Peptides against a protein of PDB entry 5D63. Designs and how they scored, part 45

Target 1, 292 residues: chain A of PDB entry 5D63
Amino acid sequence: SLRRGIYHIENAGVPSAIDLKDGSSSDGTPIVGWQFTPDTINWHQLWLAEPIPNVADTFTLCNLFSGTYMDLYNGSSEAGTAVNGWQGTAFTTNPHQLWTIKKSSDGTSYKIQNYGSKTFVDLVNGDSSDGAKIAGWTGTWDEGNPHQKWYFNRMSVSSAEAQAAIARNPHIHGTYRGYILDGEYLVLPNATFTQIWKDSGLPGSKWREQIYDCDDFAIAMKAAVGKWGADSWKANGFAIFCGVMLGVNKAGDAAHAYNFTLTKDHADIVFFEPQNGGYLNDIGYDSYMAFY

## One batch from the design tools (peptide; aimed at target 1 D213 C214 D215 Y288)

Design b2_p20_7 (made by RFdiffusion4)
Pose (drawn by RFdiffusion4):
Structure b2_p20_7 (pose): chain A 292 residues (1-292), chain P 20 residues (1-20)
Amino acid sequence: as target 1 above (292 residues)
Amino acid sequence: SALVTASKTLRADYLANLKA
């Protein structure tokens, strides 16, 4: 089963993503195929998949930017029916916004079926051009047609996954305690994490004994990332990944406060120095506390 | 803020315990 999370959904035949046109919140805004840039935030192309209770392999798909839902127009089973963004809720009973998502016959990509119509999300004619029509279409679960096959590229981690990445890190103090604050996190590319640090004003902040020292920088960065999340996205039910750690050096005589993020593959953590914007695999301190 | 104060206290107390 596809896990709850945030996904960039890529056609298996051509490198087009599912894109809510112009990120518009208007009801009926077309969902289309569009090119994308890896290791960036693709602002119109992120989808929060919310599992439906007791309805196997079925989800709502909420565009992260607009807050609107993937909707099969009037639930029609006619091939070519429009797939658009529409107002809705995470756990709706409206079958126009319910999607059964299971692995295709290639075992890697998925097919997306409307719960009401039993038709599939289809990149019409396999068109790779920007703005290509995506429609509901007749199809089967097992066929190889790439027009109806989609890679769900996971862009978020659960809290259990973030905890696992931290636990595998070699720079964790024996007294370490972590404090988990949310359940699902959008993992940022370093390019975006750095842009938030720049936009927070922290690059210009001066170190001052106690009144604006390492703890202040670290907490300010976390707060800046939290503000960025709420100001940038309209969908609810997730948080942005940015941790704060306190650590102690090997000699046991100096402590430091700093931030951390995750690697692209989501398996490991990487430390971030808020005083200078650097990313480090070893910051010189072993973490005895973290909150994220 | 209360959070910053708590972080600073925790960092100071942790060093004091290690040096003791």

Design b2_p20_7_s1 (made by RFdiffusion4, then SolubleMPNN; from b2_p20_7, 10 letters changed)
Fold by OpenDDE base, seed 3:
Structure b2_p20_7_s1 (fold): chain B 292 residues (1-292), chain A 20 residues (1-20)
Amino acid sequence: as target 1 above (292 residues)
Amino acid sequence: SPLVQALREERANKLAELLA
């Protein structure tokens, strides 16, 4: 079954993603097919899938940018019914905003069925152009029509997944204690992470003994990421991944505070030095404490 | 570099505080 998380949803037939037009929060904003750039944030094309308790394989889909929800217009079962952004809540009972999401017959892509109408989210005519219509359309679960098949590229990790990634890293001290602050984390591309670092003013900040040293840099970076998240996204129920670590070197005669994020495949962590903006697989310290 | 020197000094000075 599909896990709770943030997804980039890509058509199985053409290189188009499900896009909320202009990221607008207005009721009735069209959801359309749009091109995307791999390994970028794709601002209007991220969707938080929230599973509905006690309703198998059924979710709401909240646009991360607008905070509005995928909505089948008037819940109509007519082929060609518009799919739009509309105000809602994560655990709504409105069948216009409830979507059953299960694997298609090919075992890799998903189909997205409206809970009420039983029609499917369809990239009309498989149109690959920007702004192409996405609509509810008649179909069946076993059809091979790529217009109704979607890849769900997961862009977030759960706290448990983050914990697991940390646990298998070789640079963790035997005394390690981790503290989880949130439940689900959007994982940023390094380019975006670096841009937040640049915009924070940290590149121009001077190291000063005790008063502004490694812990200050590391905490300032985490604060900057948190603020960026709050300012960038209208959806709730997730955080932006940015960890803080305290570490000791192999010799046990030096300590450091630094940041970390996750690799692209979400399987490993990579260390980030907020004093110079560098990414490292080995920062020269073994972590005895982290919060994220 | 100034950063390298700063990091080196920091490693020694903050060990007790960070490990406490």
Scores: peptide ipSAE 0.028, ipTM 0.660, DockQ to the pose 0.113
OpenDDE base, seeds 1, 2, 4, 5: peptide ipSAE 0.034, 0.030, 0.014, 0.027; ipTM 0.668, 0.664, 0.584, 0.645; seeds 1, 2, 4, 5 fail the geometry check

Design b2_p20_7_s2 (made by RFdiffusion4, then SolubleMPNN; from b2_p20_7, 9 letters changed)
Fold by OpenDDE base, seed 5:
Structure b2_p20_7_s2 (fold): chain B 292 residues (1-292), chain A 20 residues (1-20)
Amino acid sequence: as target 1 above (292 residues)
Amino acid sequence: SPEVQALRELRAQKLAELKA
């Protein structure tokens, strides 16, 4: 079954993603097909899938940017019915905003069926153009029509997945204690992470003994990411991944505070030095404490 | 643990850093 998380949802037939037009929070904003750029944030194309308790394989889909929900207009079963952004809540009972999401017959892509109408989210005519219509359309779970098949590319990690990635890293001290602050984390591309770092003012910050040293840099970076998240997204129920670590060197005679994020495949962590903006697989320290 | 405490104490020494 599909896990709770943030997804970039791409058509199985053409290189188009499910896009909330202009990221608008207005009720009735069209959801359309739109091109996307790999390894970028794709602002209007991220969706938080929230599973509905006690309803198998059924979710709400909240647009991360707008905070509105995927909505089948009037819940109509007519082919060509508009799919729009609309105000809602994560655990709504409104069948217009409830989507059953299961694997298609190919075992890789998903189909998105409206819970009420039983029609499917359809990229009309497989149109790859920006702004192409996405609508509810008749179909079956077993059909091979790529217009109704979608890849759900996970853009977030659970706290458990993050914990596992940390645990696998060779630069974790035997005394390590990790403290999980949130449940689901959007993982940023390094380019975005770096831009936040640049915008934070940290590149120009002066190291000063104790008053503004490694821990201050690391915490400032985390704070900057947190603020960026709050300022950038209207959806709730997730955080932006940015960790803080305390580490000790191999000799045991030096300690450091630094940041870390996850690699693109979410399987590993990469260390980030907030004093210079560098990404390192080995920062020269073994972490004995982290919070993220 | 004593070991963790030792590491924390080391951290608290605020040793020289990359920009020191």
Scores: peptide ipSAE 0.017, ipTM 0.557, DockQ to the pose 0.143
OpenDDE base, seeds 1, 2, 3, 4: peptide ipSAE 0.016, 0.008, 0.016, 0.017; ipTM 0.551, 0.539, 0.542, 0.569; seeds 1, 4 fail the geometry check

Design b2_p20_7_s3 (made by RFdiffusion4, then SolubleMPNN; from b2_p20_7, 12 letters changed)
Fold by OpenDDE base, seed 5:
Structure b2_p20_7_s3 (fold): chain B 292 residues (1-292), chain A 20 residues (1-20)
Amino acid sequence: as target 1 above (292 residues)
Amino acid sequence: SSEVERLRQERRDHLARLLA
């Protein structure tokens, strides 16, 4: 079963992703196939899948950038019916915006079926060109047509997954207490995380005893990431991952405040020093407190 | 009551640490 989360949705046949054209919030904005760049934020190609309570395998798909929802035009079952962005809500009852998402016959990709029409999201003719039509099309769950098969690359983690990643890290103190602030987190590539750090002004900030020391740097980074998230995305119901830790050294005679994020595979954490922008597997401290 | 005291102690522990 597909979990709630943010996904980059890639065609199984060609290197094309489901893209909301220009990231526009206007009703009727075309959803199209578009090329993507691995390990980057593909701004118009991220979708929050929200599971519908008590309706098996059924979701709304909210475009992160626009805050609008994947919508089958008029809910029509005709092959070639447009799939567009349209205003909506996460738990809508509108069948035009309800999608049953289950594994395809290959066990790796998914098919996306409109709940009402029973047609499938289709990259028409498997066209790999930018702007290629995505439409509702007739099909079956067991059919092997790659035009209707999609890889769901998960770009987020749940709070539970983040907690598990922290728990696996060897640099956690026995007295550790973690405080979860949100439920789902978009995990940024390091390049994006670093760019936010640069844009925050922290690289030029001066360490000053007590008045602007390690905790101020770490909290400033957290605030910068939070603001970046609020300014960048119109969808709600998720946060941007950026943690703050307090740690003590092995000798127990020094403490430090620092940041952390998740590795590319989301299985581990990596420490980030906001005073110099460095990523480290070992920052020299064991965390006794985190919030994220 | 025990839980409340635990949380208070945790807060006191944080405040007692000097950070670099």
Scores: peptide ipSAE 0.042, ipTM 0.592, DockQ to the pose 0.087
OpenDDE base, seeds 1, 2, 3, 4: peptide ipSAE 0.031, 0.031, 0.030, 0.038; ipTM 0.689, 0.697, 0.666, 0.618; seed 1 fails the geometry check

Design b2_p20_7_s4 (made by RFdiffusion4, then SolubleMPNN; from b2_p20_7, 10 letters changed)
Fold by OpenDDE base, seed 5:
Structure b2_p20_7_s4 (fold): chain B 292 residues (1-292), chain A 20 residues (1-20)
Amino acid sequence: as target 1 above (292 residues)
Amino acid sequence: SAELEALRQQRADRLAELLA
């Protein structure tokens, strides 16, 4: 079954993603097909899938940017019915906003069926152009029509997945204690992470003995990412991944505070030095404490 | 543990070396 998380949803037939037009929070904003750029944020194309308790394989889909929900207009079963953004809640009972999401017959892509109408989210005519219509359309779970098949590329990690990535890293001290602050984390591309770092003012910040040293830099970076998240997204129920670590060096005679994020495949962590903006697989320290 | 704690408190001093 599909896990709770943030997804970039891409058509199985053409290189188009499910896009909330202009990221608008207005009720009735069209959801359309739109091109995307790998390894970028794709601002209007991220969707938080929230599973509905006690309803198998059924979710709401909240647009991360607008905070509105995927909505089948009037819940109509007519082919060509508009799919729009609309105000809602994560655990709504409104069948217009409830989507059954299960694997297609190919075992890789998903189909998105409206819970009420039983029609499917369809990239009309497989149109790859920006702004192409996405609508409810008749179909079956077993059909091979790529217009109704979608890849769900997970852009977030659960706290458990993050914990596992940390645990696999060779630069973790035997005394390590990790503290999980949130449940689901959007993982940023390094380019975005770096931009947040630049915009934070940290590149121009001066190291000062104890008054503004390594821990201050690391916490300032985490604070900057947190603020960026709050300022950038209207959806709730997730955080932006940015960790803080305290570590001891291999010789056991020095300590440091630094940041870390996850690699693109979410399987590993990469260390980030907030004093110079560098990414390192080995920062020269073994972490004995982290919070993220 | 006390030794480790002392080590952990050396962050500020060692950072200066990192930036030197």
Scores: peptide ipSAE 0.020, ipTM 0.591, DockQ to the pose 0.107
OpenDDE base, seeds 1, 2, 3, 4: peptide ipSAE 0.007, 0.006, 0.018, 0.006; ipTM 0.418, 0.420, 0.594, 0.418

Design b2_p20_8 (made by RFdiffusion4)
Pose (drawn by RFdiffusion4):
Structure b2_p20_8 (pose): chain A 292 residues (1-292), chain P 20 residues (1-20)
Amino acid sequence: as target 1 above (292 residues)
Amino acid sequence: FDDMAAFAKAEYEAMLASFA
């Protein structure tokens, strides 16, 4: 089963993503195929998949930017029916916004079926051009047609996954305690994490004993990332990944506060120095506390 | 977040005081 999370959904035949046109919140805004840039935030192409209770392999798909939902127009089973963004809720009973998502016959990509119509999300004619029509279409679960096959590229981690990445890190103090604050996190590319640090004003902040020292920088960065999340996205039910750690050096005589993020593959953590914007695999301190 | 930020700052400053 596809896990709850945030996904960039890529056609298996051509490198087009599912894109809510112009990120518009208007009802009926077309969902289309569009090119994308890896290791960036693709602002119109991120989808929060919310599992439906007791309805196997069935979800709502909420565009992260607009807050609107993937909707099969009037629930029609006619091939070519429009797939658009539409207002809705995470746990709706409206079958126009319910999607059964299971692995295709290639075992890697998925097919997306409308719960009401039993038709599939289809990149019409396999068209790779920007703005290509995506429609509901007749199809089967097992066929190889790439027009109806989609890679769900996971862009978020659960809290359990973040905890696992931290636990595998070699720079964790024996007294370490972590404090988990949310359940699902959008993992940022370093390019975006850095842009938030720049936009927070922290690059210009001066170190001052106690009144604006390491803990102040780290907490400010975390707060800046939290503000960015709420100001940038209209969908609810997730948080942005940015941790704060306190650590102690090997000699046991100096402590430091700093931030952390995750690697692209989501398996490991990487430390971030808020005083200077650097990313480090070893910051010189072992973490005895973290909150994220 | 606020509770944890206050707690982190208190823990960090207390640690430095102990070294001093």

Design b2_p20_8_s1 (made by RFdiffusion4, then SolubleMPNN; from b2_p20_8, 15 letters changed)
Fold by OpenDDE base, seed 3:
Structure b2_p20_8_s1 (fold): chain B 292 residues (1-292), chain A 20 residues (1-20)
Amino acid sequence: as target 1 above (292 residues)
Amino acid sequence: MEEMFKLFREEYRALKEKIA
């Protein structure tokens, strides 16, 4: 089954993603097909899938940017019914906003069925143009129509997945203690992570003995990422991934505080030096403590 | 070795290294 998480949802037939038009939080804002850029933050095209307890394979889909939810207009079963953003809650009972999401017959893509109407989210005519209509449409689970098949590209990790990525890294000390602060984390592209770093003022910050040294840089970076998250997204129930580590070198004669994030495939961590903005697979220290 | 590493953690402030 589909895991709770943040997804970029792409059509299986054409290079188009499910987009909340202009990221507007207004009720009735059209959800449309729109082009996307791989390996970037596609701001209006990220959706938090929240599983409904005790309802198999059923979710709400919250737009990260607007904080509104995917909504089948009036819950109508008529083909061509608009799919819009609309105010809601993660665990709503409103069938207009409940979506059963399961694998299609191809085993890779998903279909998105409205819980009430039993119609499917459809990129009408497979139109690849920006602003193309997305609507509820009749269909079946087993048919191969690519207009109703969607790839769910996971853009987040659970705390458990992050923990696992840390655990398999070779630069973790045997005495390591990790502290998990949140449950689900949006993983940023390095370019975005770097931009946050730049905007934080850290590139111009001066290292000063004890008063503003490695731990201050590392914590400031985490704070900057947290603030960026709060300022950028209206949805709740997730965090932005940015970790802090304390480490000791192999010689045991130096310690350092630094940041880390996840690699593109979410399988590994990469270290980030907040004092110079560098990404490293080996920062020269083994972590004995982290929080993220 | 474990005891030594514990000491390193406890003495972190004395061992902190800047990145130039």
Scores: peptide ipSAE 0.068, ipTM 0.689, DockQ to the pose 0.106
OpenDDE base, seeds 1, 2, 4, 5: peptide ipSAE 0.006, 0.035, 0.100, 0.037; ipTM 0.349, 0.675, 0.715, 0.675; seeds 2, 4, 5 fail the geometry check

Design b2_p20_8_s2 (made by RFdiffusion4, then SolubleMPNN; from b2_p20_8, 16 letters changed)
Fold by OpenDDE base, seed 4:
Structure b2_p20_8_s2 (fold): chain B 292 residues (1-292), chain A 20 residues (1-20)
Amino acid sequence: as target 1 above (292 residues)
Amino acid sequence: MDEYNELFRKEYRALKEAIR
């Protein structure tokens, strides 16, 4: 089954993603097909899938940017019914905003069925143009029509997944203690992570003994990412991944505070030095404490 | 773990060697 998480949802037939037009939070904002750029944020095209308790394979889909939910207009079963952004809640009982998401017949893509109408999210005519209509349309689970098949590319990790990535890293001290602060984390591309770092003022910050040294830089980066998240997204129920670590060197005679994020495939962590903006697989320290 | 926190007084040397 589909896991809770943030997804970029791409059509199986053409290079088009499910896009909330202009990222608008207004009720009735069209959800449309739109081009996307791989390995970027794709701001209006990220959706938090929240599983509904005790309803098999059924989710709400919250647009990260607008904080509104995918909504089948009037819950109509008519082919061509508009799919829009609309205000809602993660655990709504409104069938207009409940979507059963299961694997398609190809075993790789998913189909998105409205819980009430039993129609499917359809890229009408497979139109690859920006602004192409997405609508509810009649269909079946076993139909091979690519207009109704979607790849769900996971853009987030759970706290458990992050914990696992940390645990398998070779630069973790035997005394390591990790503290999890959130449940689900949007993982940023390094370019975005770096941009946040640049915008934070840290590149111009002066290292000063004790008063503004490694721990201050690391915490400042964490704070900058947190603020960026709050300022950038209207959806709730997730955080932006940015960890802080304390580490000791191999000689055991020095300690350092630094940041870390996850690799593109979410399988590993990469260390980030907030004092120079560098990414390293080995920062020269073994972490004995982290929070993220 | 507490002993490692005391090592932060050595951070300047480590940073200078590793970064600067």
Scores: peptide ipSAE 0.038, ipTM 0.717, DockQ to the pose 0.085
OpenDDE base, seeds 1, 2, 3, 5: peptide ipSAE 0.049, 0.021, 0.029, 0.023; ipTM 0.700, 0.598, 0.622, 0.560; seed 1 fails the geometry check

Design b2_p20_8_s3 (made by RFdiffusion4, then SolubleMPNN; from b2_p20_8, 11 letters changed)
Fold by OpenDDE base, seed 2:
Structure b2_p20_8_s3 (fold): chain B 292 residues (1-292), chain A 20 residues (1-20)
Amino acid sequence: as target 1 above (292 residues)
Amino acid sequence: MDEMEAAFRAEYRALKAALA
C-alpha cells in the first residue's frame, strides 16, 4: 500500500507531472500535465498523500504549495470531467476529494481512482505539452493504458525512516540520543539547502568564542530552514528536513555542533558544516545527540 | 523548539566542560 508522504507524481507514458496550474489556491484551479526538472523542488507539483482511516488504499491529495486538494468536479463519472484544486481538509468525507490509489497491473506504477465516481485520473490523450488536460476518465484497474498510470516519486521521509537512516551511519556515538520533532519531512536537494544557507547570511557570519560559535551556526541554519518552509508552503502537516547534531571526535578531546540532511535516496545522512557550507560523509565527529 | 534548543545547549556545554 502507498505510504503517507509527499510525492512527485509522474505519468508513466510521457515526461509529465501532475501540476496545479500557477500554484493557485483558488477553487477550481486546473490540475494539468506539466514538464518537470529531475532533482529539483518542482514547486507546484508536490502532493501530500494522507491516508483515510478505515478506508483501504484511499487518500486525500493536498498540493504543498497551494494547500488545496485534488478534486473531481461535481464528482461526475463522465469521461473528461475536470480535476481541479479545491479547498478541503485532510480527512474530508467529500467523495470528490477521495482517491483510491493502488498499483497498476505492471506492479510499479499506480492508478488513481476517484472514490465516488470510480473513474481514474487521466492525462488526456497522453499529451506531454505544458497545460495538458488531466481529467476523470473511465477505466479498469487491470488496463494498461499509460494515460492512467502514474509513478509516485517519494520526496519525503517519515520520522521513523529518518531515524533509521541515522542509525545506519557509522559516525554515531554509542551514547547517541535523538529527538524527533515532527512526523513527516520534505527532503531538499542539496542545491536548495545550500541556497537557504546562503540567503541566511551565515556565509558572512563571524565565528566568535562561545558568543557565536559552532552551536549558533548550526541552530541558525535550522532556523533558516524552518522559516523558509513556513514562507514557501501553504500546506500543513509536514516539516522541512534539517537536523542539528552534537558530536565528539575520536580522541575525545573536542566537540562540535553541525547540521545534517538526507541523501537523494533517503537511505543515508550527509553532514553539513554551516560555517563553510560544505557537505561531508565524515565530518570528523561521532554524534552523541541530534534533533530534527 | 525552545525546549529542545535548551536541552541541546545544556548537553553541549556539559560535554565541553567534561572535555576541557
Scores: peptide ipSAE 0.033, ipTM 0.626, DockQ to the pose 0.756
OpenDDE base, seeds 1, 3, 4, 5: peptide ipSAE 0.023, 0.035, 0.028, 0.032; ipTM 0.594, 0.651, 0.605, 0.642; seed 3 fails the geometry check

Design b2_p20_8_s4 (made by RFdiffusion4, then SolubleMPNN; from b2_p20_8, 13 letters changed)
Fold by OpenDDE base, seed 3:
Structure b2_p20_8_s4 (fold): chain B 292 residues (1-292), chain A 20 residues (1-20)
Amino acid sequence: as target 1 above (292 residues)
Amino acid sequence: MDEMFERFRAEYRALVAAIR
């Protein structure tokens, strides 16, 4: 079954993603097919899937940018019914905003069925152009039509997945204690992470003994990422991944505070040095404490 | 080089003290 998380939803037939037009929070904003750039933040194309308790395989889909929800206009079962952004809540009972999401017959892609109308989210005519119509359309779960098949590219990790990634890293001290602050984390591309670092002023900050040293840099980076998240996205129920670690070197004669994020495949962590903006697989320290 | 080592030592002392 589909896990709670943030997804980039891509058509199985053409290189088009489900896009909330202009990221607008206005009720009735069209959801359309739009091109995307891999390994970047596609701002209007990220969707938080929130599972509905006690309703199998059924979710709301909240646009991360606008904070509005995928909505089948009037819940109509008519083919060609508009799919729009509309105000809502994560655990709504409004069937216009409830979507049953299950694997298609190919075992890789998903189909998105409106809970009420039983119609499917359809990239009309498989149109790959920007602004192509996405609508509710008649269909079946077993049909192979790529217009109604979608890849769910997961852009976030749960706290448990992050914990697992940390646990398998070789640069963790035997005394390690981790503290989880949130439940679900959007994982940023390094380019975005670096841009936040630049915008924070940290590149120009001066190391000063005790008063502004490694821990200050690391905490300032985390604060900058947190603020960026709050300023960038209107949806709730997730955080932006940016960890802080305290580590000791193998010789036991030096300690350091630094940041970390997740690799592109979310399987591993990569260390980030907030004093110079570098990414390292080995920062030279073994972590004895982290919070993220 | 010596300055860098002293910096690391200072950081280590502070961090080790924090976990005690």
Scores: peptide ipSAE 0.029, ipTM 0.601, DockQ to the pose 0.066
OpenDDE base, seeds 1, 2, 4, 5: peptide ipSAE 0.028, 0.028, 0.027, 0.026; ipTM 0.611, 0.562, 0.584, 0.556; seeds 1, 2, 5 fail the geometry check

## One batch from the design tools (peptide; aimed at target 1 V248 G252)

Design b2_p21_1 (made by RFdiffusion4)
Pose (drawn by RFdiffusion4):
Structure b2_p21_1 (pose): chain A 292 residues (1-292), chain P 21 residues (1-21)
Amino acid sequence: as target 1 above (292 residues)
Amino acid sequence: VTDAEMDAAVDAAFAKYDAAH
């Protein structure tokens, strides 16, 4: 089963993502194929998949930017029916916004079926051009047609996954305690994490004993990332990944506060120095506390 | 850095965190 999370959904035949045109919140805004840039935030192309209770392999798909939902127009089973963004809720009973998502016959890509119509999300004619029509279409679960096959590229981690990445890190103090604050996190590319640091004003902040020292920098960065999350996205039910750690050096005589993020493959953590914007695999301190 | 100093540092970090929110 596809796990709850945030996905960049890529056609298996051509490198087009499912894109809510112009990120518009208007009801009826077309969902189309569009090119994308890896290792960036693709602002119109991120979808929060919310599992439906007791309805196997069935979800709502909420565009992260607009807050609107993937909707099969009037629930029609006619091939070519429009797939658009529409107002809705995470746990709706409206079958126009319910999607059964299971692995295709290639075992890697998925097919997306409308719960009401039993038709599939289809990149019409396999068109790779920007703005290509995506429609509901007749189809089967097992066929190889790439027009109806989609890679769900996971862009978020659960709290359990973030905890696992931290636990595998070699720079964790024996007294380490972690404090988990949310359940599902959008993992940022370093390019975006750095842009938030720059936009927070921290690059210009001076170190001052106690009144604006390492703790202040680290907390400020976390707060800046939290503000960025709420100001940038309209969908609810997730958080942005940015951790704060306190650590102690090997000699046991100096402590430091700093931030952390995750690697692209989501398996490991990487430390971030808020005083200078650097990313480090070893910051010189072993973490005895973290909150994220 | 003793255990007591680390505990105080944790409390102070959470106080700063709460104040920022």

